# Ledger of designs, part 23: peptides against a protein of PDB entry 4N7V

Target 1, 222 residues: chain A of PDB entry 4N7V
Amino acid sequence: TLRSITSPLVAHRLKPIRQKTKKAVVSILDSEEVCVELVKEYASQEYVKEVLQISSDGNTITIYYPNGGRGFPLADRPPSPTDNISRYSFDNLPEKYWRKYQYASRFVQLVRSKSPKITYFTRYAKCILMENSPGADFEVWFYDGVKIHKTEDFIQVIEKTGKSYTLKSESEVNSLKEEIKMYMDHANEGHRICLALESIISEEERKTRSAPFFPIIIGRKP

## One batch from the design tools (peptide; made by RFdiffusion4, then SolubleMPNN)

Design b1_p10_8_s4 (from b1_p10_8, 5 letters changed)
Fold by OpenDDE base, seed 2:
Structure b1_p10_8_s4 (fold): chain B 222 residues (1-222), chain A 10 residues (1-10)
Amino acid sequence: as target 1 above (222 residues)
Amino acid sequence: ELEELPLFEL
């Protein structure tokens, strides 16, 4: 099943963006829908031959073929869905479209990993919890130049000198120099606080039918 | 800035 290889993409709260590659253009729209435009080149002109438009919650996929499959000249936005429209739920998406959906999902997940959900300023650092899930990326930018980037899979450290290294196990973390451990301790505390705040705010957001509370900024740069 | 995804993912 598609669900066995990816979850429905979630594009809520993401800013509009359009990224062109050789074979496709992927967009997050103002509506927070995601479009994958499949591009073909004919006579030095690029044409959109197929479009996958995915709802912001990833559960509905609209597939259409511009100009009856002849293609529409590539523009600054996806062509409107007017011709040969098919609509699928996530669980009913034909297998032939799964790879394209995965592409959209990976793009959205990448955008989410770079989209601040919570920005928290401490005395020593700017901490940022990102939108991706599970295991949101967490970045700590210390004002003295040290950077720590935590992901679900690793921790990257950039020291004041610019020396960079990646930690993939607790043993490696435990083997850090004491001076780096101080930064890690602060990063971990900031992370804990951000996760706690995320939980509290998300619960209030659920209880209230207000506009999204995220992204938020807590504190200010000293 | 966002990185391009590999073309093979399509």
Scores: peptide ipSAE 0.040, ipTM 0.747, DockQ to the pose 0.114
Fold by OpenDDE base, seed 5:
Structure b1_p10_8_s4 (fold): chain B 222 residues (1-222), chain A 10 residues (1-10)
Amino acid sequence: as target 1 above (222 residues)
Amino acid sequence: ELEELPLFEL
């Protein structure tokens, strides 16, 4: 099943973006829908031959072939759907489109890992909890130049000198120099606070049924 | 700006 290789993508609260590669253009639209345009070059001109338009919640996929499958010249936005439109639910998407959906999902997850959900200013650092899930990325930018980046898979440290290294186990974390442990302790506390606030704010958002509360900024830079 | 996904992802 498609679910065995990816979950439905979630593009809510993401800003519009368009990224071109040799084979495709992927976009997040103002509507928070995601479009994958499959590109082919012919006679030194790029044409969009196929479009996957995915709803913001990832559950609906609309597929169309511009200009009756002849293709439409690549522009600054996806071509509008006209004739021969197919619409699928996530669980009914034909296998031939799974790889393209997976690409869109990975793109959205990358965007989410770079999209601030909570920005929290402490006395010593700017802390940022990102939108990706599960295990949201967490970045700490200390005002003295130290940076800590936590992901589900690793912790990256950049010291004042510019020396950088990646930690992948608790043993490596425990072997850190005492000076670096102080930064890690502060980062961990900021992370705990952001996760606690995320939970509280999400619950209030659910109760009010209003516009999204996120992204939020807490505190001010000293 | 976001990094480009590897080409093998498509």
Scores: peptide ipSAE 0.038, ipTM 0.744, DockQ to the pose 0.117; fails the geometry check
Fold by OpenDDE base, seed 1:
Structure b1_p10_8_s4 (fold): chain B 222 residues (1-222), chain A 10 residues (1-10)
Amino acid sequence: as target 1 above (222 residues)
Amino acid sequence: ELEELPLFEL
C-alpha cells in the first residue's frame, strides 16, 4: 500500500514555494495544496504533461493532463485543470502515481524541516523548532556564532572557529569538551521549552478553533 | 522517473 511507504503529506502553515527540477516542478500553493508538475521537453520548450494536485492534508489527490494530454507550456504556476480530472483518496491512489506522491511528500517534509514553528529568543541564542514531524528539527543559533542543529537522527555542531561535527550517540555527546557542553545544555533547555510550549499552544489552538497560532515568536533578539 | 530533490532555501 501507499501507506506502507509514506504517510499523507501535511502542508498546513507552509509558505508558498516553487522548485523546478529537470523532470518536475513542485509547488506549495497559496491554498497550501501541493502540486507536482511533470515536465517534458520538446523542441527546446518545456511542457507540463501531468499534474498531481494534493490537498493540504495529503488525503486527496487530483490528477489532470493539461491540454488534453498534449501538454501546456511550463509557466510560473501550475496550469489550470480542464477536463478529464481524476480524484483519488490517499488509499485509493493508483500505484502508478505512488512515486510522484512520495516525491511530493519528501519535498513537503524537507520544507517543513526548514519552516519555523516556534522561534524562541534566549539571552544567548535564537532557538527554532521546525514544522516537521515526528521529531521536529531544532536549531540553536548562538549570538557568538556557535550553531547546534538537532534532528531525529543526529546533532550537528558548528563551533565559533567554523569547525563542524556530527554526533549520533549519547556517548559522543558526553565526550564533548566542557565549553561545548555548555552550549549543548543551553540548546537542550531551549528545546525542552519549545516542546512544552508547542504542546500548550496546540491545545489552546484546538480549544479556540480559530486561525492557526503558529508560527509563533517568543521574545526578541537582545 | 523523478530526480532527487535538490537543496533549497526558504
Scores: peptide ipSAE 0.040, ipTM 0.756, DockQ to the pose 0.242
Fold by OpenDDE base, seed 3:
Structure b1_p10_8_s4 (fold): chain B 222 residues (1-222), chain A 10 residues (1-10)
Amino acid sequence: as target 1 above (222 residues)
Amino acid sequence: ELEELPLFEL
């Protein structure tokens, strides 16, 4: 099943973006829907042959073929659906479209990993918890030039000298120089605080049913 | 800026 490979994508709170590749254009729209336009070149002109429009919660996929499959000239936005529209739920999506859905999902996840959910200013650093899940990316930009980037898979450190390295195990973290451990300790504290606030704010957001609380900024740069 | 995903992903 598609569900065994990926979960429904989540595009909520993401800013609109449009990225062109050789074979496709992927967009997050103002509506937070996600569009994959499949592009073909003919006589040195690009045409959109197929469009997957995915709802912001990832659960509904609308598929259409512009001009009866002849294609529509590539523009600055997806072509409007007119005829021969198919609508699927996530669990009923035909297998032929799974790879394209996965592409959209990976793109959205990448955007989420670069989209601030919580920005927290400390005495020493700007901390940023991102929108991706599970295990949101967490970045710490120290005012002295040190950077720490935490992901689910690794921790990247950039020192003042520009020396950069990646840590992939707790053993490697424990083997850090003492001066770097101080930065890591501060990063971990900022991370803990952001996660705690995320939980509290998400619960209040659920109760109030108003406009989204995220993204938020806590504190100010010294 | 966002990186381009590999073409084989489609």
Scores: peptide ipSAE 0.040, ipTM 0.749, DockQ to the pose 0.114; fails the geometry check

## One batch from the design tools (peptide; made by RFdiffusion4, then SolubleMPNN)

Design b1_p11_1_s1 (from b1_p11_1 with D6E)
Fold by OpenDDE base, seed 2:
Structure b1_p11_1_s1 (fold): chain B 222 residues (1-222), chain A 11 residues (1-11)
Amino acid sequence: as target 1 above (222 residues)
Amino acid sequence: EVELDEPEEPE
């Protein structure tokens, strides 16, 4: 099943973006829908041959073939769905479209990993919890130039000198120089606080059903 | 900037 290889993409709270590659253009729209435009070149002109339009919650996929399948000239936005429209739920998406959905999903996850959900200013650093899940990216930009980037898979450290390294195990973390451990301790504390606040705020958001509370900024740069 | 691998061509 598609669900066994990816979860429905979640594009909520993401800013509009459009990325062009040779074979496709992927967009997050103002509506927070995600569009994959499959592009083909004919006589030095690029045409959109197929479009996957995915709802912001990833559960609905609308597929259409512009201009009766002949293609529509590539523009600054996806062509309107006027011809050859099919609508699928996530669990009923034909297998032939799974790779394209996965492409959209990877794009959304990448954007989410770079989209601040919580920005928390401490005395020593700017901490940022990102939108991706599970295991949201967490970045700490120390005002003295040290950077720590935590992901689900690794921790990257950039020291004041520009020296960069990646940690992938607890053993490696435990083997850090004492001076770096101080930065790591601060980063971990900031991370804990952001996760706690995310939980509390998300629960209140659920209860009130108001406009989105995120992204939020806590504190201010000194 | 967001970078992605090229999608597969339609079958």
Scores: peptide ipSAE 0.048, ipTM 0.757, DockQ to the pose 0.141
Fold by OpenDDE base, seed 5:
Structure b1_p11_1_s1 (fold): chain B 222 residues (1-222), chain A 11 residues (1-11)
Amino acid sequence: as target 1 above (222 residues)
Amino acid sequence: EVELDEPEEPE
């Protein structure tokens, strides 16, 4: 099943973006829907041959073929659906579209990993918890130039000198120099606070059922 | 700008 290889994508709160590659254009629309336009070149002109339009919650996929499959000239936005429109739920999506959905999902996750959900200014750093899940990326930009980037898979450290290295285990973290451990401790504290705030605010958001509370900014740069 | 590898083509 599609669910066994990916979860429904979640594009809520993401800013509109349009990214072109050789074979496709992927967009997040103002509506927070995600569009994958499959592009083919013919006679030195690019045409959109197929469009997957995915709802913001990833659960509904609308597929259409512009101009009866002849294609529509590539423009600054997806072509409007006119004919040969099919609508699927996530669990009923034909297998032939799974790879394209996965591409959209990967794109959305990448965008989410770079989209601030919580920005928290401490005495020493700007901390940012991102939108991706599970295990949201967490970035710490110390005002003195040190940077720490935490992901589900690793921790990247950039020192004042520009020296950069990646830590992939607790053993490596524990072997850090004392001065770097101080930065790591602060980063971890900021991370803990952001996660706690995320939980509290998400609960209030659930209760209120109004406009989204995120992204939020806590504090200000000293 | 977000950089992503080329989309996978379905078989």
Scores: peptide ipSAE 0.047, ipTM 0.759, DockQ to the pose 0.123
Fold by OpenDDE base, seed 4:
Structure b1_p11_1_s1 (fold): chain B 222 residues (1-222), chain A 11 residues (1-11)
Amino acid sequence: as target 1 above (222 residues)
Amino acid sequence: EVELDEPEEPE
């Protein structure tokens, strides 16, 4: 099943973006829907031959073929759905479209990993919890120039000197210089706080059923 | 900026 290889993408709260590659253009729209435009080149002109428009919650996929499959000239936005429109739920998406959905999902996840959900200013750093899940990216920008980037898979450290390295195990973390451990400790504390606040705010958001509370900024830069 | 590999058609 599609669900066994990916979860429905979640594009809520993401800012509009459009990225062109050789074969496709992927967009997050103002509506927070995600569009994958499949591009073909003919006579030095690019045409959109197929569009997957995915709802912000990832559960509805609308697929259409511009100009009856002849293609629509590539523009600065997806073409309007006019021809050969099909609508699918996530669980009913034909397998032939799974890779394209996965492409959209990967794009959204990458954007989410760079989209602040919580910005928390401490005495020493700007901490940012990102939108991606599970295991949201967490970045700490220390005011003195040190940077720590935590992902689900690794921790990247950039020291004041510009020296950069990646830690992939707890043993490597434990082998850090003492001065770096201090930064790591602060980063971990900021991370804990952001996660706690995320939980609390999300619960209140659920209760109120109002406009999104995120992104949120906590504190001020000293 | 966000960069992804080129999408491929299903088998």
Scores: peptide ipSAE 0.044, ipTM 0.741, DockQ to the pose 0.139; fails the geometry check
Fold by OpenDDE base, seed 3:
Structure b1_p11_1_s1 (fold): chain B 222 residues (1-222), chain A 11 residues (1-11)
Amino acid sequence: as target 1 above (222 residues)
Amino acid sequence: EVELDEPEEPE
């Protein structure tokens, strides 16, 4: 099943973006829907042959073929659907579209990993918890130039000297120089706080049924 | 900018 290889994408709170590659254009719309336009070149003109429009929660996929499958000239936005529109739920999406859905999902995840959910200014650093999940990316920009980037898979450190390295195990983290450990300790504390705030704010958001609280900024740069 | 691998499209 599609669910066994990916979960429904989540594009909530993401800013609109449009990215063109040779064979596709992927967009997050103002509506927070995600569109994949499949592009083919013919006679030095690019045409959109197929469009997957995915709801912001990833659960509904609308597929259409512009101009009866003949294609529509590539523009600055997806072509409007006319005829031959198919609508699928995530669990009923035909297998032939799974790769395209995965493409959209990967794009959304990348965007989410670069989209601030919580920005927290400490005495020493700007901490940023990103929107991606599970295991949201967490960046710490120390005011003295040190940077720590935590992901689910690794921790990247950039020292004042510009020396950069990646840590992939607890052993490597434990082997850090004491000076770097101090930065790591601060980063971890900021991370803990951001995660705690995320939980609290999400709960309040659920209770109030108000407009989204995220993204949020806590404190300010000294 | 977000970079994606080129899809193998069209199918």
Scores: peptide ipSAE 0.047, ipTM 0.752, DockQ to the pose 0.127

Design b1_p11_1_s2 (from b1_p11_1, 3 letters changed)
Fold by OpenDDE base, seed 4:
Structure b1_p11_1_s2 (fold): chain B 222 residues (1-222), chain A 11 residues (1-11)
Amino acid sequence: as target 1 above (222 residues)
Amino acid sequence: EVELEEPEEPV
């Protein structure tokens, strides 16, 4: 099943963006819907041959073929659906479209990993919990120039000297020099706090059933 | 069918 490969994409709270590649254009719209435009070049002109428009919650996929499959000239936004529109739920999406959905999902995840959900200023650093899931990225920008980037898979450290390295195990973390461990400890504390606040705020958001509370900024730069 | 490229890192 598609669900066994990927979860429905979630584009809530993401800012509009449009990224063009050779074969596709992927967009997050103002509506927070996600569009994949499949592009074909003909006679030095690019045409959109197929569009997947995915709802912000990832559960509804609308597929259409501009101009009856002849294609629509590539523009600065997806072509409007006109004819031959198919609508699918996530669980009923034909397998032939799974790869394209996954493409959209990966793009959304990348955007989410760079989209602040919580910004928390400590005495020493700007901490940022991102929107991606599971295991949201967490960045710590120390005011002295040190940076720590935590992902589900690794921790990247950039030292004051500009030296950069990646840690993929606890053993490597434990082998850090004491100076760097201090930064890591602070980063971990900031991370814990952000996760706790995320939980609290999310619960309150659920109760109010109103506009999203995120992104949120806590504190200010000293 | 168009084979999709991997998405690039957003700006």
Scores: peptide ipSAE 0.039, ipTM 0.727, DockQ to the pose 0.843
Fold by OpenDDE base, seed 2:
Structure b1_p11_1_s2 (fold): chain B 222 residues (1-222), chain A 11 residues (1-11)
Amino acid sequence: as target 1 above (222 residues)
Amino acid sequence: EVELEEPEEPV
C-alpha cells in the first residue's frame, strides 16, 4: 500500500513556495495545497502535461491533464483544473501515481524540516524546533558561533573554528570533549523545553479550534 | 513515465 511507504503529507502552516526542476515543478500554494506539475518541452517551450494537486492534509489527490492532455504552457502557477479531473483519497490512489506523491511528500518534509515551529531564545542561543515529524529537527545557534543540529537520525556539531562532525550514537555523544558537552547540555535543555511547550500549545489549539498558534517565538535575543 | 528529480533545499 502507499501507506506502507509514506504517510499523507502535511503542508499546514507552510509558506508558499515553488521549485522548478527539469521535469517537474512542485509548489506549496497559498491555500497550503501541494501541486506537482509534470513538465515536457516541445519546440523550446515547456508545457505542463499532468498535475497532481494534493490537499494540505495529504488525504485528497486531484489529478488532471491540462488542455485535454495536450499540455498547457508552463507559468508562474499551476494551470487551473477545467475538465477530465480525477479525485482520489490517499488510500485509493492508483499505484501509477505513488512515485509522484512520494516526490511531493519528500519535498514537503524537506520544507517542514526548514520551517520554524517554535523559536526559543535563551541566554546563550537561538533554539528552533522545526515543523517536520516524527522527530522534528532541532537547531541551536549559539551566539558565540557554535551550532548544533539535531535530527531523528543524527546530531551535527559545528564548532567555533568551523570544525564540523556528525554523531550517530550515544557512545559518540558520550565521548565528546567536555567543552562541547556543555553546549550539548544546553541544546538538550532547550530541546526539552520546546517539546514541552509544543505539547501544551498543541493541546490548547485542539481545545480552542482557533487560528493556528504556531509558529511562535519565545524570548528575545540578548 | 517522467522521472522526478530530488527536491532541493528550499530558500
Scores: peptide ipSAE 0.037, ipTM 0.717, DockQ to the pose 0.809
Fold by OpenDDE base, seed 1:
Structure b1_p11_1_s2 (fold): chain B 222 residues (1-222), chain A 11 residues (1-11)
Amino acid sequence: as target 1 above (222 residues)
Amino acid sequence: EVELEEPEEPV
């Protein structure tokens, strides 16, 4: 099943973006819907042959073929659906569209990993918890130039000298220079605080059923 | 069928 490969994409709170590749254009719309436009070149002109429009919660997929399948000239936005629109739930999406959905999902996940959910200014750094899940990316930009980037899979360190390295195990973290461990300790504390705030704010958001509270900024740059 | 390219890092 599609669900065994990926979960429904979540595009809530993401800013509009449009990425063109050679064979496709993927967009997050103002409505927070996600569109995948499949592009074909003919006579030196690019045409949109197929569009997958995915709801912001990833659960509804609308598929249409512009201009009766002949294609519509590529523009600055997806072509409007007209005729022969198919609508599927996530669990009823035909297998032939799974790869395209996965593409949209990977794109959204990437955007989420670069989208601030919580920005927290400490005495020494700007900390940013991102929107992706599970294991949201966490970036720490120290005011002295050190950077730490935590993901689910690794920790990247950029030192003042510009030296960069990636840590993938606890043993590697434990082998860090004492000076770097101090930065890591601060990063970990900032991370803990951001996760705690995320939990508290999310619970309050759930209770109030109001407009989204995120993204938020805590503190200010010194 | 059109093979999709991998997503690029967003700006």
Scores: peptide ipSAE 0.041, ipTM 0.732, DockQ to the pose 0.828
Fold by OpenDDE base, seed 3:
Structure b1_p11_1_s2 (fold): chain B 222 residues (1-222), chain A 11 residues (1-11)
Amino acid sequence: as target 1 above (222 residues)
Amino acid sequence: EVELEEPEEPV
């Protein structure tokens, strides 16, 4: 099943963006829907041959073939659907479209990993918890130039000297020099706080049923 | 069938 490969994408709170590659254009719209336009070149002109429009919660996929499958000239936005529209739920999406959905999902996850959900200023650093899940990226920009980037898979450290390295295990983290451990300790504390606040704010957001509370900024640069 | 490229890092 598609669900065994990926979860429904989540594009909520993401800013609009449009990325063109050789064979596709992927967009997050103002509506927070995600569009994949499949592009073919003919006679030095690019045409959109197929469009997958995915709802912001990833659960509904609308597929259409512009101009009866002949294609529509590539523009600055997806072409409007006409009469040849198919609508699928996530669990009923034909297998032939799974790769394209996965592409959209990977793109959205990448955008989410670069989208601030919580910005938290400490005495020593700007901390940023991103929108991606599970295991949201967490960045710490120390005012003295040190940077720590935590992901689900690794921790990247950039020292004041410009020396950069990646840690992939607890053993490597534990082997850090004492001076670097101090930065790591601060980063971990900021991370803990952001995760705690995320939980509290999300619960309050659920109760109020108002506009989204995220993204938020806590404190200011000293 | 069109094979998609991997997403580029967003700006």
Scores: peptide ipSAE 0.038, ipTM 0.721, DockQ to the pose 0.830

Design b1_p11_1_s3 (from b1_p11_1 with D5E D6E)
Fold by OpenDDE base, seed 2:
Formats: C-alpha cells, structure tokens, sequence
Structure b1_p11_1_s3 (fold): chain B 222 residues (1-222), chain A 11 residues (1-11)
C-alpha cells in the first residue's frame, strides 16, 4: 500500500514556494495545497502534461491532464483543472501515481524541516524547533558562532573554528570534549523546553479550534 | 513515464 511507503503529506502552515526541475515543478500554494506539474519540452517550449493537486492534509489527490492531454504552456502557477479530472483519497490512489506522490511528500518534508515552528531565544542561543515529524529537526545557533543541528538520525556540530562533525550514537556524544558538552547541554535544555511548549500550545490550539498558534517566537535576541 | 528529480533544499 501507499501508506506502507509514506504517510499523507502535511503542508499546513507552510509558506508558498515553487521549485522547478527539468521534468517537474512542485509548488506549495497559498491555499497550502501541493501541486506536482509534470513537464515536457516541445519545440523549445515547456508544457505541463499532468498535474497532481494534493490537499493540505495529504488525504485528497486530484489528477488532471491540461488541454485534453495535449499540455498547457508552463507558467508561474499550475494550470487550472478543466477536463480529464480524477479525484482519489490517499488510500485509493492508483499505484501508477505513487512515485509522484512520494516526490511531493519528500519535498514537503524537506520544506517542513526548514520551517520554524517554535523559535526560542535564550541568553546564549537562538533555538529553533522545525515543523517536520516525527522527530522534528532542532537547530541551535549560539551567538558566539557554535551551531548544533539535531535530527532524528544524527547530531551535527559546527564549532567556532568551523570544524564540523556528526554524532550518531550516545557513545560519541559521551566522548565529546567538555567544552562542547556545555553547548550540548544547553541545546538539550532548549530542545526539552521547545518540545514541552509545543505540547502545551498544541493542546490549547486543539481546545480553542482558533487560527493556528504556530509559528511562535519566545523571547528575544539579547 | 516521467522520472522526477530529487527535491532540493528550499531557499
């Protein structure tokens, strides 16, 4: 099943963006819908031959073929659906479209990993919890130039000298120099606080059903 | 079938 490969993409709270490649254009729209435009070149003009329009929650996929399948000239936004329209739920998406959905999902996940959900300023650093899930990326930019980037898979450290390295196990973390451990301790504390705030804010958001509370900024740069 | 390129880091 598609679900065994990927979860429904989640584009909520993401800013509009359009990325063009050789054979496709992927967009997050103002509506937070995601569009994959399949592009072909003919006579030095690019044409959109197929469009996958995915709802912001990833659960609905609308597929259409512009201009009766002849294609529509590539523009600054996806062509409007006019004919040859099919609508699917995530669990009913034909297998022939799974790769294209996965492409959209990977793009959205990448955007989410670079989209601040919580920004927390401490005395020593700017901490940022990102939108991706599970295991949201967490970045700490110390004002003295040290950077720590935590993902679900690794921790990257960039020291003041520009020396960078990646940690993938607890043993490696425990083997850090004492000076770096101080930065790591601060990063971990900031991470804990951001996760706690995320939980509290999300619960209040659920209760009120108001406009999104995120992204949020806590504190200010000293 | 159209092969899709890998997504790049957004600006």
Amino acid sequence: as target 1 above (222 residues)
Amino acid sequence: EVELEEPEEPE
Scores: peptide ipSAE 0.041, ipTM 0.722, DockQ to the pose 0.811
Fold by OpenDDE base, seed 3:
Structure b1_p11_1_s3 (fold): chain B 222 residues (1-222), chain A 11 residues (1-11)
Amino acid sequence: as target 1 above (222 residues)
Amino acid sequence: EVELEEPEEPE
């Protein structure tokens, strides 16, 4: 099943973006829907032959073939559906479209990993919890130039000297120089706080049914 | 910039 290889994408709170590659254009719309336009070149003109429009919660996929499958000239936005429109739920998406959905999902996930959800200024650093999940990326930009980037898979450290390295195990983390451990400790504390705030704020969003509270900024740079 | 493996060409 599609669910066994990916989860429904989540594009909520993401800013509109359009990225073109050779064979595809992927967009997050102002509606927070995600569109994958499959592009083919013919006679030195690029045409959109197929469009997957995915709802912001990833659960609904609308597929259409512009101009009856003949294609529509590539523009600055997806072409409007006219004919050959199919609508699927995530769990009913035909296998032939799974790779394209995964493409959209990976794109959204990457955008989320670079989209601030919580920005928290401490005495020593700017901490940023990103939108991706599970295991949201967490960045700490110390005012003295040290940077720590935590992901689900690794921790990247950039020291004042510009020396950078990646830690992939707890053993490597434990083997850090004492000075770097101090930065790591602060980063971990900021991370804990951001996660706690995320939980609290998310609960308030649920109760209030208001506009999204995220992204938020806590404190200010000293 | 986001680099992804491009999907197959459209039908």
Scores: peptide ipSAE 0.045, ipTM 0.768, DockQ to the pose 0.164
Fold by OpenDDE base, seed 5:
Structure b1_p11_1_s3 (fold): chain B 222 residues (1-222), chain A 11 residues (1-11)
Amino acid sequence: as target 1 above (222 residues)
Amino acid sequence: EVELEEPEEPE
């Protein structure tokens, strides 16, 4: 099943973006829907031959073929669905479209990993919890130039000198120089606080059912 | 069928 290889993508709170590659254009629309346009070149002109339009919650996929499959000239936005429109739920998506859905999902996850959900200014750093899940990316930009980037898989450290290295185990973290451990400790504290705030704010958001509370900024740069 | 490229990092 599709669910066994990916979860429904989540594009909520993401800013509109349009990225063109050689064979596709992927977009997050103002509506927070995600579109994958499959592009083919013919006679030095690019045409959109197929479009997957995915709802913001990833659960509904609308597929259409512009101009009866002849294609529509590539423009600054996806062509409107007008012909041979099919609508699928996530669990009923034909297997032939799974790879394209996965592409959209990976793109959305990448965007989410770069989209601030919580920005928290401390005395020493700008901390940012990102939108991706599970295991949201967490970045700490120390005002003195040190940077720490935490992901689910690793921790990247950039020192003042520009020296960069990646830590993939607790043992490596524990082997850090004392001066770097101080930065790590602060980063971890900021991370904990952001996660706590995320939980509290999300609960309030659930109760109010209003406009989204995120992204949010806590504090300000000293 | 069209092979999709990996998504690029935004910004």
Scores: peptide ipSAE 0.035, ipTM 0.704, DockQ to the pose 0.807
Fold by OpenDDE base, seed 1:
Structure b1_p11_1_s3 (fold): chain B 222 residues (1-222), chain A 11 residues (1-11)
Amino acid sequence: as target 1 above (222 residues)
Amino acid sequence: EVELEEPEEPE
């Protein structure tokens, strides 16, 4: 099943973006819907042959073929659906579209990993918890130039000298120089606080059922 | 089916 490969994409709170590749254009719209336009070149002109429009919650996929499959000239936005529109739920999406959905999902996940959900200013650093899940990226920009980037898979450290390295195990973290451990401790504390706040705010958001509370900024740069 | 390129990092 598609679900065994990926979860429904989540594009909520993401800013509009349009990225063109050689074979496709992927967009997050103002509506937070995601569009994948499949592009073909003919006579030095690019045409959109197929469009997958995915709802912001990833659960509904609308597929259409501009101009009856003949294609529509590539523009600065997806072509409007006119005819031959098919609508699928995530679990009913035909297998032939799974790869395209996965592409959209990967793109959205990447955007989410670069989209601030919580920005937290401490005495020593700007901390940013991103939108991706599970295991949201967490960045710490120390005012003195040190940077720590935590992901689900690794921790990247950039020291004042510009020296950069990646840690992939607890053993490697434990082997850090004491000076770097101090930065790591602060980063971990900021991370804990952001996660706690995320939980509290999300719960209030659920109860209120109003406009989204995120993204949020806590504190200010000293 | 046309294979899609991997997404690049957004600006």
Scores: peptide ipSAE 0.031, ipTM 0.684, DockQ to the pose 0.808

